# Peptides against a protein of PDB entry 5T59: the designs that were tried, part 19

Target 1, 112 residues: chain A of PDB entry 5T59
Amino acid sequence: TTPTMQSTSLLTEHLGYPPISLVDDIINAVNEIMYKCTNAMEKYLMQRNIIGKKDFSDEIKIGTAKLESLLENSVDKNFDKLELYVLRNILSIPSDLLEENRFRLLHHEKLV
Target 2, 90 residues: chain B of PDB entry 5T59
Amino acid sequence: EHIRFQRLVQVCNKALEESIRKLQSWEKIHECFPNYGQTREGIENLTVCQQQVIKLWSNLSRVEFDAIFHERSIEEKLNQLDDLINKARS

## One batch from the design tools (peptide; made by RFdiffusion4, then SolubleMPNN)

Design b1_p10_4_s4 (from b1_p10_4, 6 letters changed)
Fold by OpenDDE base, seed 5:
Structure b1_p10_4_s4 (fold): chain B 112 residues (1-112), chain C 90 residues (1-90), chain A 10 residues (1-10)
Amino acid sequence: as target 1 above (112 residues)
Amino acid sequence: as target 2 above (90 residues)
Amino acid sequence: RELARKLLSS
């Protein structure tokens, strides 16, 4: 089911932070890791740009850029799916618990 | 009993694995370096580079995601959520 | 992510 404002509020109270913050952390982390990987690849190959008497620097720069784009597209796709799944199915409250009586129960448990 | 945190770990791993899959293809790597990859030394360099990138991806993701989960206390919080839901339905 | 957020808000 789709998360509601009520669900978000309850989860924020429970977690100590909005549910989206966890997803933000995850996506920010993988983006950082992604660019670290591609940067490392470029640096490694650029240190090995001369083979025999030929300089492959231009080809290396273009090639690593293509790989970065490939990885970037894949990360975006897969972690968009992750975000949807996490917020809908993991960081979620069943609809029956969002009813008035159950809502009070959740608050009661926290206060006790 | 406790299922949400396990699911979180599973979907994170799946997303990471699916994301790096294309870089695991030697064909994809070689296509980006058509002339460089025609040399013996170039092939060797690309091979090492591919392996190291995959290792770096795996290691960094493990460390960073574990840190996030710890800092957010997400295992505990999700277990508590499971317990609350189960209690309410009993 | 914008697309995902739109779907969640709908």
Scores: peptide ipSAE 0.321, ipTM 0.945, DockQ to the pose 0.420
Fold by OpenDDE base, seed 1:
Structure b1_p10_4_s4 (fold): chain B 112 residues (1-112), chain C 90 residues (1-90), chain A 10 residues (1-10)
Amino acid sequence: as target 1 above (112 residues)
Amino acid sequence: as target 2 above (90 residues)
Amino acid sequence: RELARKLLSS
């Protein structure tokens, strides 16, 4: 089931923020972490780019870029799935609570 | 019964685990450094690098996600949501 | 995330 505008409004009132804001925080965080990891890897290897008489700087740059792309694609895929799951199944309101009589439940609890 | 926050943690952990899985493959790492990885020293460096990246991924994600959950008070809010739903169904 | 947003909006 897809979240409705009504459920989004009710959840926003309950949470104090739109449900998507939580997902935004999560995705922003993992993106930051991702680039920190790939940057750290590149820096580590670039400090060890000379082995014997050979300079592997170019190979390291290309290789780390490939790994970054690989990780980036995986993060995008998995956290898109996460977003859908969270918004549909975790931050969701059952249809029975969206009925007129039960609509007041969330509102009433907030006021009490 | 509170279930939503537990599910949130589970799906976050799963997404993190699945995202880093390919970097946990030595074969994938080595393929990106075909000549560098033909040297003993290169293999050693790649091994350490792989291990440290995975640790960094795990540690940073734990710290940052916990911070988000705290700042958003999501455990409390999801528990309250569970309670509201259960109450409505009773 | 564009795909996810599209799926949620439709």
Scores: peptide ipSAE 0.321, ipTM 0.946, DockQ to the pose 0.413
Fold by OpenDDE base, seed 3:
Structure b1_p10_4_s4 (fold): chain B 112 residues (1-112), chain C 90 residues (1-90), chain A 10 residues (1-10)
Amino acid sequence: as target 1 above (112 residues)
Amino acid sequence: as target 2 above (90 residues)
Amino acid sequence: RELARKLLSS
């Protein structure tokens, strides 16, 4: 089932914020973490760029960029799935609660 | 009785685990550094780097996601949602 | 994410 405007409104009232805001926080956090990880990796290896008499700086920069791209693609894919699942199945109101008689229950519980 | 928050934690962990899986592959790491990884010292550096990145990923994710969940009071809100749904169905 | 949002709104 797809989230409805009614469901979003009810959940926003319940949560104190729109459901999508939670997902936004999660996505923003993982993106920040992702770049922190890749940056740390590059810095670590660049401090160890010379082995013997050979400088591997260029290879390190290219390699870390490739890994960043790989991680970025994986993050995008998996957290898009997460967003869909959370909004459809976790932050959702079942159809029986959206019926008029049950819809009032949610409002009633908030007021009492 | 309460299931939604547990599911949230599970799917977050799953997404994090699946996202980092490629970096957990030594083969994938080594492929990105074909010449550097042909040296003994390079292999050692890459090994340590791989381990540290995975640890950093895990630790930062745990701290940041827990902070989000706390700031949004999501466990309480999802438990309340479960309770409301259960009441409606009773 | 834009794709996900589109799918949720459809």
Scores: peptide ipSAE 0.321, ipTM 0.946, DockQ to the pose 0.461
Fold by OpenDDE base, seed 2:
Structure b1_p10_4_s4 (fold): chain B 112 residues (1-112), chain C 90 residues (1-90), chain A 10 residues (1-10)
Amino acid sequence: as target 1 above (112 residues)
Amino acid sequence: as target 2 above (90 residues)
Amino acid sequence: RELARKLLSS
């Protein structure tokens, strides 16, 4: 089922924030972590760029960039899937509970 | 009874695991450093680098995601949501 | 994420 405006409103009231905000936090965090990892990798290898009088700096820069791209693509794909799943299946209200009488019940329970 | 938070943790872990999978492949790493990886020292450096990056990924994600979950009180909120839904259906 | 948001709103 697809989230409705009513569902979003109810969840926002319940959570104290829009459901999408949680996903935003998660995705922002993983993006930050991703670049910290790739940056660490580049720095580590660049400190070890010369082997046997040969400078591998260019290869290291290109290689780490490729790995960053691979990771970036994978993160984008997997966390897009995560976003869909979370918003559809976790941060969701069953349609049968969005009826008028059930809506009042949920609202009442929160206020009590 | 309480299932939503468990599912959230599961899908987060899965997404993290799937995302880092390619970096766990020595073949893919070596392909990015074809000449560097032909040297003994290069192989050693790449091996250590791979290990450290994976650990960093795991550690940072654990700390940051737990912080998010705590700040958003998501376990409590999802448990309450489960309870509300179950009560409404009874 | 744009695609995800679009799919959720559709």
Scores: peptide ipSAE 0.320, ipTM 0.946, DockQ to the pose 0.428

Design b1_p10_5_s1 (from b1_p10_5, 3 letters changed)
Fold by OpenDDE base, seed 1:
Structure b1_p10_5_s1 (fold): chain B 112 residues (1-112), chain C 90 residues (1-90), chain A 10 residues (1-10)
Amino acid sequence: as target 1 above (112 residues)
Amino acid sequence: as target 2 above (90 residues)
Amino acid sequence: PRKPRKRLPI
């Protein structure tokens, strides 16, 4: 269930940005970190690709690709859960504050 | 009481921890490099690689998430939100 | 909006 337009508007006013923007920042960051990690891993192993007389470059490339896929899937799953939790439970306004008379509280506090 | 920012930090940490869990499994790492991991040097390299990538994950996420939280002033904003809610219920 | 994911060439 997505937040209501009303709650989003109020939170946007309070935050100075839409709540989803925070989630976007977080998810974008972890995606970047993810690929930095897999890239670092590949480079590290590719510099150590020869053991004895055997070149393991192909195996390293395939293996790191597999790990990247695993990490991608895990990141997607866990941060989708994070998104839902944040938007529903952290960046949320209780229903009693969404009544017409309660809208004034956020506005009033901002103005004083 | 302020609770929302603490929860944000907790769920971020949990998501990060759960995401890296598979890389923390030596079995999963070794399975991706079945022949390379049959050599002594290969095992040593994979061991160091695994340790370093996990540390890199942790360090980068800490730095980046702290930066996001700062740029978005999220601790202050969430504390204010808690205060507003508590005030409304008083 | 979120940036699209791009897999590194491996």
Scores: peptide ipSAE 0.159, ipTM 0.944, DockQ to the pose 0.060
Fold by OpenDDE base, seed 4:
Structure b1_p10_5_s1 (fold): chain B 112 residues (1-112), chain C 90 residues (1-90), chain A 10 residues (1-10)
Amino acid sequence: as target 1 above (112 residues)
Amino acid sequence: as target 2 above (90 residues)
Amino acid sequence: PRKPRKRLPI
């Protein structure tokens, strides 16, 4: 299930930022890393594109693009799962703490 | 007592591991370079490339994720959250 | 002795 607006507000107060911001940082980072990796791979192979009398530049470009696509799909899948898990199970407040008297505890502790 | 940050690290590592799995498959690598991989030099180049890109993935992710966790003070915040929850339940 | 490995361009 998705976190409640109440939980999000409390966690935002506690963290100093919305919980989703952490996930955004993580996903943005891995996406950047992903493209750096595939770019490095392409450049490495393109520096080694000629073997014997054959030029494999076109094949390398196509092949690295395919690998990038595969990696991209895998990253998307796994980090979508990560996002759901983090927001649901890590950056979450148990329902029993969302009761009125306990709801104030997190707020009170921050202000004291 | 403190479990949330550990879980965060765990799930991040798992996602990173699962994401790079396809690049760890030599078969998948070779399939993308069917003719290049038919040459001795091509195989050697692909092998080195595969190994280094996996290392690059690992190193970059470690550095960047640690930086994020530090900038967001997430270990401290999650530990505090654990403590608050435990306190509320006591 | 083994020859040094070439690094990816990053």
Scores: peptide ipSAE 0.184, ipTM 0.938, DockQ to the pose 0.020
Fold by OpenDDE base, seed 5:
Structure b1_p10_5_s1 (fold): chain B 112 residues (1-112), chain C 90 residues (1-90), chain A 10 residues (1-10)
Amino acid sequence: as target 1 above (112 residues)
Amino acid sequence: as target 2 above (90 residues)
Amino acid sequence: PRKPRKRLPI
Protein backbone atom coordinates (compact mmCIF):
# COMPACT_ATOMS: atom_id res chain seq x y z
CA THR B 1 0.00 0.00 0.00
CA THR B 2 1.10 3.54 -0.78
CA PRO B 3 0.91 6.38 1.73
CA THR B 4 -2.29 8.42 1.70
CA MET B 5 -2.49 12.01 0.60
CA GLN B 6 -3.37 12.97 4.16
CA SER B 7 -0.31 11.23 5.55
CA THR B 8 1.92 12.85 2.94
CA SER B 9 0.53 16.28 3.72
CA LEU B 10 1.00 15.90 7.46
CA LEU B 11 4.52 14.57 7.09
CA THR B 12 5.41 17.30 4.62
CA GLU B 13 4.27 19.87 7.13
CA HIS B 14 6.24 18.17 9.88
CA LEU B 15 9.43 17.57 7.90
CA GLY B 16 9.39 20.75 5.87
CA TYR B 17 9.63 18.65 2.71
CA PRO B 18 7.78 15.71 1.13
CA PRO B 19 8.82 12.30 2.49
CA ILE B 20 9.78 11.12 -1.00
CA SER B 21 12.46 13.84 -1.13
CA LEU B 22 14.52 12.03 1.48
CA VAL B 23 14.33 8.80 -0.47
CA ASP B 24 15.28 10.64 -3.65
CA ASP B 25 18.36 12.06 -1.93
CA ILE B 26 19.42 8.62 -0.76
CA ILE B 27 18.91 6.94 -4.12
CA ASN B 28 20.61 9.75 -6.04
CA ALA B 29 23.56 9.57 -3.68
CA VAL B 30 24.06 5.82 -4.01
CA ASN B 31 23.79 6.03 -7.81
CA GLU B 32 26.49 8.68 -7.88
CA ILE B 33 28.68 6.63 -5.57
CA MET B 34 28.14 3.54 -7.69
CA TYR B 35 29.44 5.15 -10.86
CA LYS B 36 32.34 6.74 -9.02
CA CYS B 37 33.35 3.30 -7.83
CA THR B 38 33.11 1.64 -11.23
CA ASN B 39 34.90 4.52 -12.92
CA ALA B 40 37.72 4.35 -10.39
CA MET B 41 38.02 0.61 -10.89
CA GLU B 42 38.25 0.94 -14.66
CA LYS B 43 40.83 3.72 -14.47
CA TYR B 44 42.92 1.79 -11.96
CA LEU B 45 43.05 -1.32 -14.11
CA MET B 46 43.57 0.58 -17.36
CA GLN B 47 46.69 2.09 -15.82
CA ARG B 48 47.82 -1.51 -15.39
CA ASN B 49 46.63 -2.87 -18.71
CA ILE B 50 49.94 -4.28 -19.94
CA ILE B 51 51.42 -7.36 -18.31
CA GLY B 52 54.57 -8.64 -19.91
CA LYS B 53 54.08 -8.12 -23.60
CA LYS B 54 50.31 -8.50 -23.62
CA ASP B 55 47.77 -5.66 -23.64
CA PHE B 56 44.60 -6.49 -21.68
CA SER B 57 42.79 -3.20 -22.37
CA ASP B 58 39.87 -4.79 -24.20
CA GLU B 59 39.32 -7.40 -21.52
CA ILE B 60 39.49 -4.76 -18.79
CA LYS B 61 36.88 -2.57 -20.49
CA ILE B 62 34.50 -5.49 -20.95
CA GLY B 63 35.10 -6.83 -17.45
CA THR B 64 34.53 -3.52 -15.68
CA ALA B 65 31.36 -3.00 -17.71
CA LYS B 66 30.10 -6.38 -16.52
CA LEU B 67 30.84 -5.49 -12.90
CA GLU B 68 29.05 -2.17 -13.34
CA SER B 69 25.98 -4.01 -14.61
CA LEU B 70 26.06 -6.38 -11.65
CA LEU B 71 26.27 -3.49 -9.22
CA GLU B 72 23.51 -1.55 -11.00
CA ASN B 73 21.14 -4.50 -10.76
CA SER B 74 21.87 -5.02 -7.09
CA VAL B 75 21.52 -1.33 -6.22
CA ASP B 76 18.21 -1.08 -8.06
CA LYS B 77 16.80 -4.13 -6.31
CA ASN B 78 17.88 -3.26 -2.78
CA PHE B 79 17.06 0.43 -2.86
CA ASP B 80 13.65 -0.21 -4.37
CA LYS B 81 12.99 -2.32 -1.28
CA LEU B 82 14.41 0.44 0.90
CA GLU B 83 12.10 3.03 -0.66
CA LEU B 84 9.03 0.93 0.04
CA TYR B 85 10.08 0.18 3.60
CA VAL B 86 10.92 3.78 4.48
CA LEU B 87 7.68 5.18 3.10
CA ARG B 88 5.52 2.48 4.71
CA ASN B 89 7.17 1.96 8.07
CA ILE B 90 9.40 4.93 8.92
CA LEU B 91 7.87 7.98 7.28
CA SER B 92 4.34 6.91 8.14
CA ILE B 93 1.51 7.96 10.43
CA PRO B 94 -0.52 5.28 12.23
CA SER B 95 -4.12 5.02 11.09
CA ASP B 96 -5.47 5.99 14.51
CA LEU B 97 -3.73 9.36 14.21
CA LEU B 98 -5.27 10.00 10.81
CA GLU B 99 -8.71 10.29 12.37
CA GLU B 100 -10.21 13.75 12.51
CA ASN B 101 -9.60 14.32 16.22
CA ARG B 102 -5.98 13.17 16.06
CA PHE B 103 -5.37 15.12 12.89
CA ARG B 104 -6.24 18.27 14.77
CA LEU B 105 -3.90 17.25 17.56
CA LEU B 106 -0.91 17.19 15.23
CA HIS B 107 -1.75 20.63 13.91
CA HIS B 108 -2.32 21.91 17.42
CA GLU B 109 1.10 20.74 18.56
CA LYS B 110 2.72 22.56 15.67
CA LEU B 111 0.89 25.81 16.33
CA VAL B 112 1.55 25.85 20.07
CA GLU C 1 10.98 5.19 22.86
CA HIS C 2 12.71 6.51 19.72
CA ILE C 3 12.84 3.82 17.06
CA ARG C 4 12.28 5.32 13.60
CA PHE C 5 15.70 6.88 13.04
CA GLN C 6 17.41 3.72 14.22
CA ARG C 7 15.38 1.76 11.71
CA LEU C 8 16.30 4.20 8.96
CA VAL C 9 20.00 3.74 9.64
CA GLN C 10 19.59 -0.03 9.79
CA VAL C 11 17.78 -0.36 6.48
CA CYS C 12 20.23 2.00 4.78
CA ASN C 13 23.16 -0.07 6.00
CA LYS C 14 21.46 -3.27 4.95
CA ALA C 15 20.75 -1.96 1.45
CA LEU C 16 24.36 -0.81 1.08
CA GLU C 17 25.71 -4.13 2.32
CA GLU C 18 23.48 -6.21 0.09
CA SER C 19 24.29 -4.03 -2.91
CA ILE C 20 28.05 -4.51 -2.65
CA ARG C 21 27.90 -8.21 -1.76
CA LYS C 22 28.50 -9.49 -5.29
CA LEU C 23 31.66 -7.41 -5.61
CA GLN C 24 32.89 -9.01 -2.41
CA SER C 25 33.03 -12.34 -4.23
CA TRP C 26 36.50 -12.98 -5.59
CA GLU C 27 35.08 -15.60 -7.92
CA LYS C 28 32.76 -13.10 -9.55
CA ILE C 29 35.56 -10.57 -9.91
CA HIS C 30 37.88 -13.12 -11.45
CA GLU C 31 35.23 -14.33 -13.87
CA CYS C 32 35.07 -10.86 -15.39
CA PHE C 33 38.80 -10.97 -16.14
CA PRO C 34 39.52 -14.58 -17.10
CA ASN C 35 42.84 -14.04 -18.91
CA TYR C 36 44.05 -11.04 -16.95
CA GLY C 37 43.47 -13.04 -13.79
CA GLN C 38 45.64 -15.90 -15.05
CA THR C 39 48.74 -13.79 -14.49
CA ARG C 40 50.36 -13.20 -11.11
CA GLU C 41 50.46 -9.47 -11.63
CA GLY C 42 46.85 -9.43 -12.81
CA ILE C 43 45.70 -11.25 -9.68
CA GLU C 44 47.56 -8.74 -7.53
CA ASN C 45 45.98 -5.81 -9.34
CA LEU C 46 42.49 -7.29 -9.10
CA THR C 47 42.96 -8.03 -5.41
CA VAL C 48 43.91 -4.45 -4.64
CA CYS C 49 41.16 -3.13 -6.87
CA GLN C 50 38.50 -5.27 -5.18
CA GLN C 51 39.58 -4.29 -1.67
CA GLN C 52 39.79 -0.60 -2.43
CA VAL C 53 36.51 -0.34 -4.31
CA ILE C 54 34.71 -1.93 -1.35
CA LYS C 55 36.37 0.55 1.01
CA LEU C 56 35.53 3.41 -1.32
CA TRP C 57 31.91 2.28 -1.44
CA SER C 58 31.72 2.18 2.35
CA ASN C 59 33.46 5.49 2.96
CA LEU C 60 31.59 7.48 0.33
CA SER C 61 28.26 6.07 1.47
CA ARG C 62 28.92 6.95 5.10
CA VAL C 63 29.89 10.52 4.27
CA GLU C 64 27.07 11.17 1.83
CA PHE C 65 24.31 9.56 3.89
CA ASP C 66 25.39 11.40 7.03
CA ALA C 67 25.30 14.63 5.07
CA ILE C 68 21.79 13.90 3.81
CA PHE C 69 20.55 13.03 7.30
CA HIS C 70 22.02 16.24 8.66
CA GLU C 71 20.68 18.47 5.90
CA ARG C 72 17.21 16.97 6.29
CA SER C 73 17.37 17.02 10.12
CA ILE C 74 15.87 13.57 9.90
CA GLU C 75 16.94 12.26 13.33
CA GLU C 76 15.26 15.15 15.11
CA LYS C 77 12.16 14.97 12.94
CA LEU C 78 11.76 11.23 13.39
CA ASN C 79 12.26 11.49 17.14
CA GLN C 80 9.57 14.16 17.24
CA LEU C 81 7.30 11.93 15.23
CA ASP C 82 7.84 9.09 17.70
CA ASP C 83 7.07 11.44 20.58
CA LEU C 84 3.88 12.68 18.95
CA ILE C 85 2.67 9.16 18.34
CA ASN C 86 3.50 8.03 21.87
CA LYS C 87 1.84 11.08 23.39
CA ALA C 88 -1.31 10.56 21.37
CA ARG C 89 -1.53 6.95 22.55
CA SER C 90 -0.99 7.73 26.24
CA PRO A 1 59.63 -3.35 3.61
CA ARG A 2 56.28 -3.59 1.90
CA LYS A 3 55.70 -1.42 -1.15
CA PRO A 4 52.87 1.03 -0.60
CA ARG A 5 49.67 0.09 -2.36
CA LYS A 6 48.33 2.60 -4.85
CA ARG A 7 44.85 3.95 -4.25
CA LEU A 8 42.06 4.11 -6.77
CA PRO A 9 42.18 7.32 -8.83
CA ILE A 10 39.47 9.27 -7.03
Scores: peptide ipSAE 0.190, ipTM 0.938, DockQ to the pose 0.020
Fold by OpenDDE base, seed 3:
Structure b1_p10_5_s1 (fold): chain B 112 residues (1-112), chain C 90 residues (1-90), chain A 10 residues (1-10)
Amino acid sequence: as target 1 above (112 residues)
Amino acid sequence: as target 2 above (90 residues)
Amino acid sequence: PRKPRKRLPI
């Protein structure tokens, strides 16, 4: 299920930052990496754009753009899934710890 | 005993692998360069490009994700979370 | 013997 406000607060206290911040870092990083990769591909091929008497610059630009789009779609899909999984299953507090009688455990452990 | 950080690494790797899978297909690469890929030199260039971009993807991802995990102390924090959960259930 | 390979620009 979707993380509760209470869970988020407890995890923020534990982590020192909101859980979503980790996911943001991951997604921002992969997006940066993605564009670095596609840019590198384009530059590499553009340095090799002439074969014989033919100039393939236009084809290279279009082709690399297509690959970028393909990669973008895949990254978006897979890291959306990752975000949901991380927030729901990894950075989560089981319901038994959210019960009133067990709620103080995280706070108590920090005070001891 | 500690499972959350392992799962984090697993899902990150899975997302990275699934994301780059399309670029690992020679057919898809070649399809994007139909005329360029009909030349011997073009094929050679595309082959090298494909191999190197996949390596670049892998290397950059490893370095950046490890840096994030370190900066966020996530392994330690997730291990502590596992311990807290296990303690609560004992 | 392997020929030198060109690297992707970063």
Scores: peptide ipSAE 0.189, ipTM 0.938, DockQ to the pose 0.020

Design b1_p10_5_s2 (from b1_p10_5, 3 letters changed)
Fold by OpenDDE base, seed 3:
Structure b1_p10_5_s2 (fold): chain B 112 residues (1-112), chain C 90 residues (1-90), chain A 10 residues (1-10)
Amino acid sequence: as target 1 above (112 residues)
Amino acid sequence: as target 2 above (90 residues)
Amino acid sequence: ARKPRFRRPL
């Protein structure tokens, strides 16, 4: 179930930023890291593209692209799961605190 | 008592581990370079490359994720959230 | 050769 507006508002007040901002930071970071890794791999192998009298440049480019695709697919899958879990189970407010009598707790603690 | 930040770290580590798993397979690496990997030097280069990429993945993710957690003060905020929830249930 | 994919600007 998607987080409620009330939950988001309360968490934003508590965190100082919307919960989704943390997830965005994480996902942006891993994407950057992913392409740094694949770029490094390609560069490393392209500097070693000649073995004996054979040039393996084309094979290296194709091979590294395949590995990039594998990594990209895995990152997408696993961090989509991460986003869902974080927003629903970590950056979440239990239903009992969203009830009328306890809804003020986060506001009260912030103001006192 | 404080559980949310621990869970955050756990799920981040799990996502990172699962994401890099296929690159940890020598068979997966080798099949992408079928002719290059039939040479002695090619095997050596691929071995080093595989090792270095995995290390780079691990090191960069650790540094960047820790920086994010620090900038967002997420450990403190999640601990406070746990405390608020526990207080409300007392 | 692939373009980076980001949700928000870094």
Scores: peptide ipSAE 0.293, ipTM 0.949, DockQ to the pose 0.197
Fold by OpenDDE base, seed 1:
Structure b1_p10_5_s2 (fold): chain B 112 residues (1-112), chain C 90 residues (1-90), chain A 10 residues (1-10)
Amino acid sequence: as target 1 above (112 residues)
Amino acid sequence: as target 2 above (90 residues)
Amino acid sequence: ARKPRFRRPL
């Protein structure tokens, strides 16, 4: 489940930053990329909004908005899973290293 | 022996791939533009647009994620974490 | 699990 306070502290010391900061960077980045992609799509199509005698601007705006929503939902879902996995399985400390003797080991290795 | 960074890369790639999957569906793209997509020119535009946005997604994510990993020194830190764990269990 | 978190503006 949720990482322990002890794990977070130890990892923060090791990383130089809280583990959640890495996840935040990743999530912020993908969201920025997402909107750049949808914006590019809209702009591309809006430059090609007239076909023959018909103006499809309204349809393009609605359609790109739908795609954006679709992408937003997918990003949210998948990167929520990513966050959980990273914090639980990658940026995690096994229980044996959370014992006092192993805690000393982590500090000792850092100070040596 | 060093496994955590590899896993990080893998799960990032998986999340990115899963996220863009719906945009890779021509059917879903076409459904959003039902009348526009009934024209030859519209289909051509949508096709190019779809290809370009997927490439943009891939390229931007690669560049940005690599930058994050570098700035956070995460490969080195995760390798060190692996080493610490292995040492403790030896 | 939890909603995406934004630490910086998009």
Scores: peptide ipSAE 0.306, ipTM 0.950, DockQ to the pose 0.086; fails the geometry check
Fold by OpenDDE base, seed 5:
Structure b1_p10_5_s2 (fold): chain B 112 residues (1-112), chain C 90 residues (1-90), chain A 10 residues (1-10)
Amino acid sequence: as target 1 above (112 residues)
Amino acid sequence: as target 2 above (90 residues)
Amino acid sequence: ARKPRFRRPL
């Protein structure tokens, strides 16, 4: 179940921003962190690419790329689930509060 | 009484934990470096690298998510939402 | 998977 337009409007008024903006911040942050982690791993290993007069640079580049792909897939899956849960169960207004009388209550509380 | 922010923190932590789980597998790390990981020094480097990346993931996520929650005032806003709902049902 | 809206510089 997707959030209604009414729910989104009320929450936007309450939060000062659309509910999706919070989710966007979270997802953007984790993606940034993800690439920082994989970049750090590649850099660390590339500084240690020669062992016993053998150069493992190619293997390191391929290996770190594979790990990045694995992490990307996992992040996408888990944070897609997070987005759905947050928008449906956390940043949500119960149906009974979307009635006219309850809607007035929310506006009244804001004005007080 | 205040439940929404707690749930937000919980699901964020769960998503972060589930996401990094594959990198916590030594077998998955090692198989990406089959020849490099057959050397003593290579194993040592991979071990340190794995540990550092996991720590970096944990530390960065904590700092960044806390910053987001603060900038969005989400704890206060969700507590207020809980209060409004509870009041309306009283 | 939804694409990031506002990616920060890496």
Scores: peptide ipSAE 0.300, ipTM 0.950, DockQ to the pose 0.077; fails the geometry check
Fold by OpenDDE base, seed 4:
Structure b1_p10_5_s2 (fold): chain B 112 residues (1-112), chain C 90 residues (1-90), chain A 10 residues (1-10)
Amino acid sequence: as target 1 above (112 residues)
Amino acid sequence: as target 2 above (90 residues)
Amino acid sequence: ARKPRFRRPL
């Protein structure tokens, strides 16, 4: 189930930031890492582009681009799943705690 | 008693592992370099490249994710959340 | 799911 507005508000108060901010940090980080990896791969191979009398520069560029696409698809898929899981199951408040009598608990503890 | 942070770490590791799995496939690597990979030197270069990229992926993700978790104080916050939930249920 | 805040081409 999608997080409720109440859950988001309470968690934001507790965390000091919206839950989605953590997910954003994670996703942005992995995307940065991804492109660093593919760039490193291309650079490494381009330094070794000539074998014998053949220049494989074009093939290397195309090949690394294909691998990048493959990695992009995998990252997108797996971290979309991660986002869903984190927001639904980790950064979540059980329904019983969202009742009026217990809804105050997080707020009260925050103020104390 | 404290479960949420552990789960966060687990799902992060799982996502990272699943994401890099395709690059761990030699077949996938070789398919992208059909002629380059037909040479002895090409195979050697691709092998080293594959290993280095996987290590880079692992090292960078560890450092960056740990930094995020620290900056967001997420372990402490999730532990507190667990405690609050448990307290409410007691 | 949300798109990353940045993307860079290679």
Scores: peptide ipSAE 0.286, ipTM 0.950, DockQ to the pose 0.071

Design b1_p10_5_s3 (from b1_p10_5, 4 letters changed)
Fold by OpenDDE base, seed 3:
Structure b1_p10_5_s3 (fold): chain B 112 residues (1-112), chain C 90 residues (1-90), chain A 10 residues (1-10)
Amino acid sequence: as target 1 above (112 residues)
Amino acid sequence: as target 2 above (90 residues)
Amino acid sequence: ARKPRKRLPI
């Protein structure tokens, strides 16, 4: 299930930041890495674009673009799954602790 | 006893591994360069490129993710969360 | 002895 407002508040208090911020950092990082990788590939191959008497520049550009698209799709899929898992199963508070009598636990422990 | 940070590392590694899997396929790489890959030199260049980009992916992700985890103090925070939960259940 | 390996531009 989707994290509750209560759990988000408690976790924000505990972490010092909203749980989603961690996920954002991770996803932003991998996106940056992804484009660095594809850019590096293109540049590497473009420095080696001529084999014999034939110039493969156009093929290299198209090919690297295709690989980038493949990687983008895979990153999107897998890190969407990651986001859901992290927010639901890692950065989460069990339901039994969200009940009225136990809801104060995290807050109380911080104050004591 | 502490499980959440371990799970975080695990799912991050899994996501990274699954994301790069298609680039680990020589067939997929070759398909993107059908004529270039029919030359000896082209094959050699693609082979080196494939190997190096995978390493680059791995190295960059390791460095950046570790930095994030450190900046967010996430191991400590998740361990504390585990402890709090366990305490509440005792 | 291996030939020096060319690296991806970073």
Scores: peptide ipSAE 0.184, ipTM 0.937, DockQ to the pose 0.020
Fold by OpenDDE base, seed 4:
Structure b1_p10_5_s3 (fold): chain B 112 residues (1-112), chain C 90 residues (1-90), chain A 10 residues (1-10)
Amino acid sequence: as target 1 above (112 residues)
Amino acid sequence: as target 2 above (90 residues)
Amino acid sequence: ARKPRKRLPI
């Protein structure tokens, strides 16, 4: 099940930011890291592109692009799962507490 | 008692580990460089590159994720959430 | 002694 609007509101109040913002930070970070890694790989290999008088620059560019695509797919898959898990199981309020009297507890603790 | 932050860390680590797994495969690396990888020097370069990028991945992710967790005060907030939930159930 | 390795350009 997906988080309810009420849950999101309560968690936003508690966190000081919407739960999705944390996930966004995580995903943005890993994407940046991913491209830094692939860029580093390409540059490293391009500095070593000539072996025995043969220039492998084209192959390196194509190969690194393939690896980037592979990594992108894996990152997307795994961090989509992460997003779902975090929002559903970590940054979540148990359904039994999603009652009016229980909502007040969270509000009360914050406001006093 | 406090479980949510621990779970967050675990899930993040798992996602990072699973994501980099393809690059940990020498076969996958070699397949991307079929001719380059047929040379001794090419193999050596690819090997070093593979090792270094995995290390870079690990180091960068650790630093960045720790920064995010700190900036969002997520450990404290999740601990508080655990406490609130436990209190509500008592 | 092990040969020093070059770091990736980052």
Scores: peptide ipSAE 0.184, ipTM 0.937, DockQ to the pose 0.020
Fold by OpenDDE base, seed 1:
Structure b1_p10_5_s3 (fold): chain B 112 residues (1-112), chain C 90 residues (1-90), chain A 10 residues (1-10)
Amino acid sequence: as target 1 above (112 residues)
Amino acid sequence: as target 2 above (90 residues)
Amino acid sequence: ARKPRKRLPI
């Protein structure tokens, strides 16, 4: 289930930023890394596009694009799972801490 | 006592590993270059390319994720969260 | 907010 607004608020106070911001950083980073990897691969192969008398440039471009698509799909799938897990199981507050008496614990510890 | 940061690292590593798995398959790589991969030189190039891109993926992800964790102070914050939860349960 | 991925030009 999706974290409650109360949980998000408390975690934001504790972290100094909304929990989703961490996930955003992670996902943005992996997307950038993915792009760098596919770009590097294409460049490497395009520098080696001629074998014998045959130019494989078109095949390399198509092939690299296919690999990029495969990687994109995998990244999307796995990091969507990561997002759900992190927000639900790592950056989460147990229900007992959301009770009135225990709700103040996070605030109290911050102020002390 | 501190478990959340360890779990974060584990799930990040798992996501990264699962994401790159298809590129670790020689069969998948070769399928994308059916004619290029029929040449000896092409096979050699693809082999090196595959190895390098996997290493690049690993190295870049390590550097970038460590930077994120540092910038967000996430280990400290998650340890504190564990402590708060444990304290509340005592 | 997440940034969209850039695709290599073909």
Scores: peptide ipSAE 0.157, ipTM 0.943, DockQ to the pose 0.057; fails the geometry check
Fold by OpenDDE base, seed 5:
Structure b1_p10_5_s3 (fold): chain B 112 residues (1-112), chain C 90 residues (1-90), chain A 10 residues (1-10)
Amino acid sequence: as target 1 above (112 residues)
Amino acid sequence: as target 2 above (90 residues)
Amino acid sequence: ARKPRKRLPI
């Protein structure tokens, strides 16, 4: 079940930021890390592109590009699952608390 | 009593581990460099490259995710959320 | 003597 507007509002008040912001930070971070890894791999191999007087630069460029694509697909798949899980099961409010009387509880705890 | 932050860490680790799994396959690495990997030096370079990229992935993710969790105070906030829910159900 | 392993450029 997709988080409700009420749940998002309550959690935003509690967290000080919208729940999606945390997920965005995580996904942005892993994307940055991913490209740092693939870039490092390409640079490392390109510094070692000549073996036995043969230049493997073209093969290295194509190969590292393939690995990047492989990693991109895996990251996208797994972190899409993560996003759904976090928003539904971790940053969530149980339905029994999404009633008028219980909304007051979260608000009351902040004011008291 | 406090379960949400633990779950967050677990699912993050799982996603990271699953994402890097294909790069942990030597066969997949070698397939991307079919001629380069037929040389002794090429195999050595690819071996080092594979090991170091996996290590880099692990180290960078740990540092960056810990920083995010700290900046967002997420452990404290999730513990408080657990407490609020438990209190409401008592 | 083990050759020092060169680190990936970061």
Scores: peptide ipSAE 0.185, ipTM 0.937, DockQ to the pose 0.020

